# Peptides against a protein of PDB entry 4A54: the designs that were tried, part 68

Target 1, 94 residues: chain A of PDB entry 4A54
Amino acid sequence: MSVADFYGSNVEVLLNNDSKARGVITNFDSSNSILQLRLANDSTKSIVTKDIKDLRILPKNEIMPKNGTKSPSTNSTKLKSAETYSSKNKWSMD

## One batch from the design tools (peptide; made by RFdiffusion4, then SolubleMPNN)

Design b2_p22_3_s2
Fold by OpenDDE base, seed 1:
Structure b2_p22_3_s2 (fold): chain B 94 residues (1-94), chain A 22 residues (1-22)
Amino acid sequence: as target 1 above (94 residues)
Amino acid sequence: ENKELIKKLEEKLNESLKKLKE
């Protein structure tokens, strides 16, 4: 299977420096060989493939520390168009 | 080199999946 087949999988990555990262595979840059993980705090971590010593797929039942981030409910995040509130700084000249 | 790295990653993922199913 290709890397893309594993999108959405929870993985534990062991790096060459013996540090570990846990997250969901969200993207893979094939051109640069960079694996992107979404971490428990909803941040993203980019890992260069050459720095990966080992990895394992975590079973679905392994309670990744639920930081209460709700499963991405397909809530259509209405990109609220940042209404550029042009705060007209009314320089009230007195 | 990149192709080899990708293949290595895929292999690791596939092996991990296999282990998960065992």
Scores: peptide ipSAE 0.516, ipTM 0.876, DockQ to the pose 0.656
Fold by OpenDDE base, seed 2:
Structure b2_p22_3_s2 (fold): chain B 94 residues (1-94), chain A 22 residues (1-22)
Amino acid sequence: as target 1 above (94 residues)
Amino acid sequence: ENKELIKKLEEKLNESLKKLKE
């Protein structure tokens, strides 16, 4: 599987300096080998792949405190169906 | 070098997924 297949996965990354980062994989820059994680505080952390010592995918049941990402309320822009007022001009032929 | 790094990352991800399923 490619890195892109893991977008949306919650991961714990162990860095070479023994620090850890936890977040959701949001993007990967293949040109620069940079993994982007969205952290619990909704900030983004960019991690250079060469600095990754180890990585584990966290089970979905580990409730990342989802700061309630308000699911973007798809403002269903109710496209007001332009009621085509078909003004049937009934031309009364008298 | 970049290609190798990507491959290593993919390997780590794949191995982690495998472990998660077990």
Scores: peptide ipSAE 0.631, ipTM 0.916, DockQ to the pose 0.683; fails the geometry check
Fold by OpenDDE base, seed 3:
Structure b2_p22_3_s2 (fold): chain B 94 residues (1-94), chain A 22 residues (1-22)
Amino acid sequence: as target 1 above (94 residues)
Amino acid sequence: ENKELIKKLEEKLNESLKKLKE
């Protein structure tokens, strides 16, 4: 199994300095032992494999925080409850 | 099943990375 089998996977990388990086594996340079990650901000980070302490694959359901496309502010459209005023037809008896 | 698959992949990836350090 090659590292290429994991291309496109969302991963969390724990570095030797205890910092963490999250991104999608885009490439691996075997000659230089460099793992490339696409980060949430669409930037690319190159990590030397010797600096990696641990790596885990994130489940598909873990939505990588897409760079803030502002979740459409659910404008709470105040559904004005149309109060159906039941106009009581006052039957005026003559 | 998905959890086990992920674990296996993580292990394989970590093993591969370890070998590269070596």
Scores: peptide ipSAE 0.156, ipTM 0.721, DockQ to the pose 0.086
Fold by OpenDDE base, seed 4:
Structure b2_p22_3_s2 (fold): chain B 94 residues (1-94), chain A 22 residues (1-22)
Amino acid sequence: as target 1 above (94 residues)
Amino acid sequence: ENKELIKKLEEKLNESLKKLKE
């Protein structure tokens, strides 16, 4: 079975330096032994296979930490309260 | 059933990676 069979899989990679990376397997460079992951922020991380200490496949339901979509700053358009200039019509009684 | 499938996939992937390191 080739690494290509795992393309699209969500994985957690433990590196030799004890750091972790989570992402989707998008590519594998067999010539250089480099595993490419797409991260939650849509960036790509390249990992040299020899630096991998351990690997686990994440279940599909494990919500990849959605890149915190920057909450669209609800531009609370402060409705400028139209200062209704109440023109006090002074009723001049004749 | 899903856990077993994941375990099998992990094993296959690990074996694949091991072969690539050799």
Scores: peptide ipSAE 0.410, ipTM 0.832, DockQ to the pose 0.079

Design b2_p22_3_s3
Fold by OpenDDE base, seed 4:
Structure b2_p22_3_s3 (fold): chain B 94 residues (1-94), chain A 22 residues (1-22)
Amino acid sequence: as target 1 above (94 residues)
Amino acid sequence: SMDELIKKLEEKLNESLEEQKK
């Protein structure tokens, strides 16, 4: 599974500096490890993956912030290290 | 459930991101 499979998905990203970004995944530069988001104002934000603390995929029914509106505070999925992922069992759904 | 699906996708996304960083 590649990051490209998630293009077009709405996500909320919590950065290490505690700032948040919410937008649609438009691109991922694997060479530079940069995730690109299209924001509600149609601007593009480039995020270095090492600066990501948490990432959450938003449900389709969740309202995206409009221009001039602050993003809602929601829980985020904590990012795990590659080592943690390799040793952890994958998520099982009921 | 939708919540479980989202969590699964988040995990897969994170795994993919970490893999691409290698």
Scores: peptide ipSAE 0.098, ipTM 0.646, DockQ to the pose 0.061
Fold by OpenDDE base, seed 3:
Parts: sequence; structure tokens; C-alpha cells
Structure b2_p22_3_s3 (fold): chain B 94 residues (1-94), chain A 22 residues (1-22)
Amino acid sequence: as target 1 above (94 residues)
Amino acid sequence: SMDELIKKLEEKLNESLEEQKK
């Protein structure tokens, strides 16, 4: 299995300096040992593989927050204040 | 399971990366 089999996969890379990078694998340069990731901001980051401590594949269900997709604004449904029906005690005058 | 598959793929990817370093 080659690295090319993982092109298009979302991954999290843990670097030797304990920093993390998340992106889609776009390319691998075997000659220079460089992994290329497309980040959420559409920029490309090149990572030297010797600097990689660990790599994990992110589940497809983890919606990488694309910068532009506004999380659906939870419309705060204004809980209509339950109108306390003040029971007017009908004072029956005997 | 999907988790097992992901783990297996991660391992294969890491193995492939280590092979390329060598």
C-alpha cells in the first residue's frame, strides 16, 4: 500500500515538537520525504516526514469546520414566558 | 468495525511513511 492510496483523506499529524496539523493529504514527495496537506483555510502545508511523530485518519463524520460554513445559528427559540394566569379569585360578596 | 479499519489504515500509512524514510 502506498501513501497515494490515502490522497484525499483527512488527517491529523502530530509533529515531533508536539504541534498538530490537520488537513487533507494532497501529495507526497518520496524523493524529498515531504507530505503535503491542504488546510482548512485552503492553504498548503508541506511537512517533512521525519518531523512526524504520529498520524491519524479523521473520521468522515468529523466536519472539519470549513471557515465559511457558519455553524447553524442555533436560533435561540425564545422560550415564551409562560404567562402566569393569575387566577382572579372571584370575591363573591355575600 | 470502522474504528478497527481506521486503526489499520493509520498503521499502514505510518508503515509506508517509515519505509519511505529509509
Scores: peptide ipSAE 0.098, ipTM 0.652, DockQ to the pose 0.089
Fold by OpenDDE base, seed 2:
Structure b2_p22_3_s3 (fold): chain B 94 residues (1-94), chain A 22 residues (1-22)
Amino acid sequence: as target 1 above (94 residues)
Amino acid sequence: SMDELIKKLEEKLNESLEEQKK
């Protein structure tokens, strides 16, 4: 399975500095190991994979942090509607 | 369950990322 299979998915990325970024996967540069996210404010963030501590796929109904405007319309790959995602997937860092 | 599916996808995504780091 390739990273391209997850294009359009909403993800939360935990960085090595313990900061978090949320966005839609728009591209992955395998040559440079860069994951590109579209953020809620329609800006683009490029993340070097070596800086990624962990990542999780967000449920379709999860509210992204509103940096001023609406969450990007997840024209997501039809992942089945996650029911009430009350349990935040804890980071499996082990 | 949906939670199990999400977890499986997260695992596969992380595996794919690790493969690209090599």
Scores: peptide ipSAE 0.094, ipTM 0.643, DockQ to the pose 0.072
Fold by OpenDDE base, seed 5:
Structure b2_p22_3_s3 (fold): chain B 94 residues (1-94), chain A 22 residues (1-22)
Amino acid sequence: as target 1 above (94 residues)
Amino acid sequence: SMDELIKKLEEKLNESLEEQKK
């Protein structure tokens, strides 16, 4: 398995100084042992691998909080079914 | 060495992947 297999993966990196970084793996420089992450603000952060204490891959299915789809206000159209069935039972017993 | 650092990274990534499968 190559580091390149993880390009595009979202990761959380814990550094030796206990700081954390989250981003997408965009590159790994093997000559300098530098992991490059694209952060949420589209900036790039370079991390020296020796400074990495821990690394985890974030699940792909992190449901970005869907902007609350405003529940369609069900306009309760009051169907006034006033079916006034006036059954005029005029039983004319004449 | 650079090889050790690469191996360390790969190991960490692999461990993370295995943890997610569980």
Scores: peptide ipSAE 0.106, ipTM 0.649, DockQ to the pose 0.638

Design b2_p22_3_s4
Fold by OpenDDE base, seed 2:
Structure b2_p22_3_s4 (fold): chain B 94 residues (1-94), chain A 22 residues (1-22)
Amino acid sequence: as target 1 above (94 residues)
Amino acid sequence: SNKKHIEELEKKLNKSLEELKK
């Protein structure tokens, strides 16, 4: 299984400095070990994998706050909702 | 359950990333 299998997934990345980044996985540079995220503001953030402390997958189809537009479309990655990360309780746990 | 399914996917992804850190 490769990182590419998760393209289009909405994720939250916890960095070693305890900061967090949230976005959709758009690309992975295997040569440089860089994970690329599309953020809510439609910008791209590049994260070096060695700086990642932990990564979690957010519920599928979660709309990230963006002015005037919705989150980028997902690829073929299929994810089910497990818990609610939104204050709006959009998802149920099972 | 959905929770277990997501956790397994996260484990797979994190495992893949850990392997890339080596």
Scores: peptide ipSAE 0.330, ipTM 0.812, DockQ to the pose 0.079
Fold by OpenDDE base, seed 1:
Structure b2_p22_3_s4 (fold): chain B 94 residues (1-94), chain A 22 residues (1-22)
Amino acid sequence: as target 1 above (94 residues)
Amino acid sequence: SNKKHIEELEKKLNKSLEELKK
């Protein structure tokens, strides 16, 4: 498995200095071991992998600021609205 | 669960990054 398998993933990177960066993985420079992230402001940040303490993948459903690129088609999983069948048990007292 | 799947992916990614540090 390669870093390229995660291109397009939204991640949060914790650096050794305890700073954080959030963005989409766009590229990996294998020659220099540099991970490239596209940030919310559409800028690119290069991170040396040796400076990474931890990395987490953010859920797709987290409202990342819509950078104008085509929002992946949110397959609207039709949340089947649980029709609360209000069973009106009309207990007809005769 | 989706959570478990994400955790597994994170583990794989972190493992890949650690291998690159060696």
Scores: peptide ipSAE 0.336, ipTM 0.818, DockQ to the pose 0.088
Fold by OpenDDE base, seed 4:
Structure b2_p22_3_s4 (fold): chain B 94 residues (1-94), chain A 22 residues (1-22)
Amino acid sequence: as target 1 above (94 residues)
Amino acid sequence: SNKKHIEELEKKLNKSLEELKK
């Protein structure tokens, strides 16, 4: 099995320096042993294979935030605390 | 299961990467 069999897979790469990178495998340079990832912002990151400590495949259902998917701004609907102004209608019984 | 399949793929990928480091 070759690295090319995993093209299009979403992966998380743990590097020897304990940094992490997440992206889609788009290419592998066999001459230089460089793995290329497409990142969420559509940029590319090149990783030297010798610097990889571990690699995991992310579930397909994990929507990598594409640049354009605005994180749903949790519209903090300010629940206007309906201050129930209990206007005590003082029934002035005249 | 999907989990088992992913684990097998990870194993294969990591094996391939280790072979490239040699």
Scores: peptide ipSAE 0.336, ipTM 0.818, DockQ to the pose 0.087
Fold by OpenDDE base, seed 5:
Structure b2_p22_3_s4 (fold): chain B 94 residues (1-94), chain A 22 residues (1-22)
Amino acid sequence: as target 1 above (94 residues)
Amino acid sequence: SNKKHIEELEKKLNKSLEELKK
């Protein structure tokens, strides 16, 4: 497996200075051992690999929990209690 | 060496990939 196989992968990089960077791997310069990341602001960050303490590949489908807690609008449809009109059948006692 | 750095990166990437596969 080559580094090129990871081009386009979203990664989190922990550096030796405990700083973190997140971005998409766009290139690797083997001559200088530099990993290039495209950041969220579309800028490019170059990281020397020797400065990388840890590297984590982020899953593609990070479903951002859209906490769309759609509060179920309990449309309490007031079921208008149909007044059961008890029609008193006047049973005429003939 | 550059080779060592590449190998280390690949190792890290591979490890990360394996973790994603579990």
Scores: peptide ipSAE 0.289, ipTM 0.794, DockQ to the pose 0.689

Design b2_p22_4_s1 (from b2_p22_4, 12 letters changed)
Fold by OpenDDE base, seed 5:
Structure b2_p22_4_s1 (fold): chain B 94 residues (1-94), chain A 22 residues (1-22)
Amino acid sequence: as target 1 above (94 residues)
Amino acid sequence: SEETKEHIEWLEKKLNEELEKQ
């Protein structure tokens, strides 16, 4: 199978510097031998194949670490209901 | 380049080897 057949696969890449990258294969540049991964934080990482020491395909059941969707803190702007204090102007008719 | 081809072949080999293990 070609590299393109593995698009969408979740992989762990061990680099020559002993660092690891995990992500989904999204693209491969055959001209430059650059593997593109989508990381858990939705960023992309480009890895030159020559910098790869080892690679494994993660089983489908391994839940990619859910990017903690920072629930957008809905700044519930508590619209402070302007309590219109209707000042009862007691108009004293004298 | 020939070097690029070798790297591609290596990557393909690794991916296929991992597929065979599952």
Scores: peptide ipSAE 0.633, ipTM 0.908, DockQ to the pose 0.627
Fold by OpenDDE base, seed 1:
Structure b2_p22_4_s1 (fold): chain B 94 residues (1-94), chain A 22 residues (1-22)
Amino acid sequence: as target 1 above (94 residues)
Amino acid sequence: SEETKEHIEWLEKKLNEELEKQ
């Protein structure tokens, strides 16, 4: 399966600096190999794949410690098609 | 780049390996 098939999965990422990040995969930039996670505080973290040492998928029932707000019932609100921000990141690999 | 492709393939491999463990 492609990385996109794992959108919505809760993952723990171990970085090369031995720090950890936990979040839901929300996007992947294939041009730059950047994985985007939504964290428990609803912020986003972008991680370059080369900085990842290891990754695990967390079971769906593992309640990410969201701060005290009720885990919103997974009402399948159709995530509106995130407008493909075709931000032309002209990463000029010169 | 070829390097970028290698990183993507590595990530896909890791994700699929984790899926098989569940």
Scores: peptide ipSAE 0.629, ipTM 0.906, DockQ to the pose 0.638
Fold by OpenDDE base, seed 3:
Structure b2_p22_4_s1 (fold): chain B 94 residues (1-94), chain A 22 residues (1-22)
Amino acid sequence: as target 1 above (94 residues)
Amino acid sequence: SEETKEHIEWLEKKLNEELEKQ
């Protein structure tokens, strides 16, 4: 298969400098042999193939670290139930 | 260039090898 067949795959790339990059393959420049990854922070990283020492495809079940979308703290504004004070005005007509 | 072709072929080989491991 061609590199393009792997678009959307989550990969870990080990570089020649022993640094690692993890991301989804989004593009490949065949003219320059540059692999583009989308990283967890939604940034893109371009990697020249000659700088790659090793590559692995991560299993689909590996939950990409969800960018902690801070679940909007639903400030549960406790709607204080308006206690209907039933003031029974007992107007006793004596 | 021929060098570029070699790099592409290397990358394709690596990707295919990883696919065969799943």
Scores: peptide ipSAE 0.631, ipTM 0.907, DockQ to the pose 0.652
Fold by OpenDDE base, seed 4:
Structure b2_p22_4_s1 (fold): chain B 94 residues (1-94), chain A 22 residues (1-22)
Amino acid sequence: as target 1 above (94 residues)
Amino acid sequence: SEETKEHIEWLEKKLNEELEKQ
């Protein structure tokens, strides 16, 4: 398979300087041998292939660490259980 | 360049090897 067949794959790239990058393969420049990754913060990183020491494909179920958009803590509005005070309407039958 | 071609082939090899591991 060609590099283009792996577009959309989530990968971890180990660079020659021992740094790591994780992202989705979005493009490949064959003229310059540059791999483009979309990172968790939606930025793009261009990596020259000669600088890659190793690469692995991450399982599809591995949630790419989305930059934790703090899911707005839905303040569970504590539904104040309205204590329905059962007003004992003591119907005084006079 | 020939060097560029070699790098592409290396990358393709690595990607295909990873695919086979899954």
Scores: peptide ipSAE 0.633, ipTM 0.908, DockQ to the pose 0.686

Design b2_p22_4_s2 (from b2_p22_4, 14 letters changed)
Fold by OpenDDE base, seed 2:
Structure b2_p22_4_s2 (fold): chain B 94 residues (1-94), chain A 22 residues (1-22)
Amino acid sequence: as target 1 above (94 residues)
Amino acid sequence: SKENQEHIEWLEKKLNEELEKL
């Protein structure tokens, strides 16, 4: 499979400097061999492939701490359906 | 570049190897 087939996968990347990064693969720049990860803090980290020593795919069952996607509280402004009180002016025919 | 292609192939290989382990 291509790198693009792994978009959305949660990975741990071990860099050549022995640092680690964890995140979701969001993009890959094939022209420059740059892997883009979304980190737990919603920031993006770009990693040059040549700087990667190793990587692993984290199983989906690892409850990534749901960064509670605070579902944007769509304040559904309850459009108060203006009940058009059709004041039926009952034309009282006198 | 050839070097760039090698990096892509390496990454693809690693990802596929990891997929086979899940």
Scores: peptide ipSAE 0.672, ipTM 0.926, DockQ to the pose 0.720
Fold by OpenDDE base, seed 1:
Structure b2_p22_4_s2 (fold): chain B 94 residues (1-94), chain A 22 residues (1-22)
Amino acid sequence: as target 1 above (94 residues)
Amino acid sequence: SKENQEHIEWLEKKLNEELEKL
């Protein structure tokens, strides 16, 4: 399966500096190999794949410490089509 | 780049290996 098939999976990432990050995979930038996680505090963390030492998928039943915020009812608010920011990353490969 | 593709393949491999353990 591709990385995109794992969107919504809860993962623990061990970084090369021996720090850990836990979160839900929300996006992957294939052009730059950047994995985006949503953390328990609803912030986002971007991780460059080269900085990952190891990764595990956490079972759904593993009680993420529910910060007592009610699981917002998945009102499927149609995330409006994020405009294709065609940011021309002019990576000038000189 | 070739290096970027190698990183993607590594990540995909890791994710699939973890899926098989669940």
Scores: peptide ipSAE 0.670, ipTM 0.925, DockQ to the pose 0.630
Fold by OpenDDE base, seed 3:
Structure b2_p22_4_s2 (fold): chain B 94 residues (1-94), chain A 22 residues (1-22)
Amino acid sequence: as target 1 above (94 residues)
Amino acid sequence: SKENQEHIEWLEKKLNEELEKL
């Protein structure tokens, strides 16, 4: 298969400098042999193929570390239900 | 270039080898 057939695959790339990058393959520049990855922070990393030492495809079941998008703590502002104090003004007309 | 083609072929080989392991 061609590199393009792997678009959308989650990969771990080991670089020649022993650094690692993990991301989804989004593009490949065949003219320059540059692999583009979308990283977990939604940024893009371009990697020249000559700088790649090794590559593995991550299984789909490997829960991408959910960038803990801290679900915005919906401060449930408890709208204190305004207790309608029904002050029954019992105006007793004597 | 010949060098560029060699890099592409290497990457394709690696990706296909990894696919076979899944």
Scores: peptide ipSAE 0.672, ipTM 0.927, DockQ to the pose 0.647
Fold by OpenDDE base, seed 4:
Structure b2_p22_4_s2 (fold): chain B 94 residues (1-94), chain A 22 residues (1-22)
Amino acid sequence: as target 1 above (94 residues)
Amino acid sequence: SKENQEHIEWLEKKLNEELEKL
């Protein structure tokens, strides 16, 4: 398979300087051998292939630390059940 | 360049090796 077949894969990259990067493969520049990763903070990191010591593919079930986009707590607008006070219209028959 | 092609082939090899481990 080509590098492009792995777009969308979550990977951990070990660099020659022993630093690590984790992200989703979004692009590959074949002219310059540059791998592009989208990181957990939605930023993009470009890595030159020659600087990669090792790479692993992470299982899909590994919860990438989703940057906790705090799901906006949908303030459940407490629908104040308008207690429709049934005004007992006591129709006094006169 | 020849060197660039070697880097591409290395990366492809690594990715395919990792795919086989899944």
Scores: peptide ipSAE 0.672, ipTM 0.926, DockQ to the pose 0.680

Design b2_p22_4_s3 (from b2_p22_4, 13 letters changed)
Fold by OpenDDE base, seed 5:
Structure b2_p22_4_s3 (fold): chain B 94 residues (1-94), chain A 22 residues (1-22)
Amino acid sequence: as target 1 above (94 residues)
Amino acid sequence: SEEMKKHIEELEEKLNKELEKL
């Protein structure tokens, strides 16, 4: 599992200094260990992961900041199992 | 629902564990 699986989630981050930030996860920089949140005012906040004490996922029904980022519809692409109808080529050997 | 609460808690645990590996 990766942090990218949580992109678009609304979260509350508790920092080591007991401050809180709320926003939608937009990006994660693994090289620098930086989590990016979009805040309610459409600004972006970068948080160093070592400064995070705890992270909570907020229910979708809580007033997400109005920017209609469509929750990634988990299009459960029903992988329609392409029933490969192997058309048995009835090679009629006459 | 209690099931949805449990599902969210499981996701939070997974996310926190991924962040602790960094």
Scores: peptide ipSAE 0.393, ipTM 0.840, DockQ to the pose 0.086
Fold by OpenDDE base, seed 3:
Structure b2_p22_4_s3 (fold): chain B 94 residues (1-94), chain A 22 residues (1-22)
Amino acid sequence: as target 1 above (94 residues)
Amino acid sequence: SEEMKKHIEELEEKLNKELEKL
């Protein structure tokens, strides 16, 4: 198992200074022991793993910061029902 | 569910254990 198996997980990190960070795991630098989180404001926070006191995984049903994952706007292509108004041109030949 | 909670706790333990090895 590797840290990469948790990419895309939403987590809360408690730091040694008792501050908290919440975000999605986007990357891990094994050479420098740095965990990267994408925050709710789309900024990236780098955290040294030695500064982590505790880490929890947030359930998916907790309001992910609206990363504007555009819910695929199902372009409901309003099938404009082309109501072909057949204009009856009544050419009355007189 | 309690099962889902237990599964999340197991994943957290695995992640923390991988971070401690680094």
Scores: peptide ipSAE 0.393, ipTM 0.841, DockQ to the pose 0.094
Fold by OpenDDE base, seed 2:
Structure b2_p22_4_s3 (fold): chain B 94 residues (1-94), chain A 22 residues (1-22)
Amino acid sequence: as target 1 above (94 residues)
Amino acid sequence: SEEMKKHIEELEEKLNKELEKL
């Protein structure tokens, strides 16, 4: 399992200084050990993982204020299968 | 539901364990 499996989860993070942060997990930088949260005001907070004392997952029914950021519509851009136009170059050997 | 609570608790445990390995 990886931290990426929890992207989009709404979490409450308890820090070592006993402060709390609430937000959605948007990214994890493994090189720098930084967890990125999107907060309720649409700002981003970066947290060093060593500063995390505890993390809990909030149930989906907690009304995140509908900041109208549309869930990124998975534009399933139907990659229109590039019809490989098989250009039958009929090399007419005349 | 109790099942949902147990499922969330299992996910929290997994996430915290992954963070501790970093």
Scores: peptide ipSAE 0.395, ipTM 0.840, DockQ to the pose 0.101
Fold by OpenDDE base, seed 4:
Structure b2_p22_4_s3 (fold): chain B 94 residues (1-94), chain A 22 residues (1-22)
Amino acid sequence: as target 1 above (94 residues)
Amino acid sequence: SEEMKKHIEELEEKLNKELEKL
């Protein structure tokens, strides 16, 4: 496996001086051991690999499109309680 | 998912090991 297999990965780099950098791996210079990151401001940062203490791969936040889960509007069908009007037809048989 | 987390951790380990060889 090579560093090139990680091109396009979004990473957080912790340096030996405890500073952090976040960006996308765009290039690696094997002759000079320099990792290139594209930062959020579209600038490029070059990092000497010997200065890296730790590297983390950030998950692609799939911006899951907020598929607005339309909460099914539970149309509360107001069950009209059929009030059984017992119409006692008082048939007064006089 | 926990599976995706594990996969990322494995990739991180591989990348860090490649960087340590340089």
Scores: peptide ipSAE 0.401, ipTM 0.844, DockQ to the pose 0.096

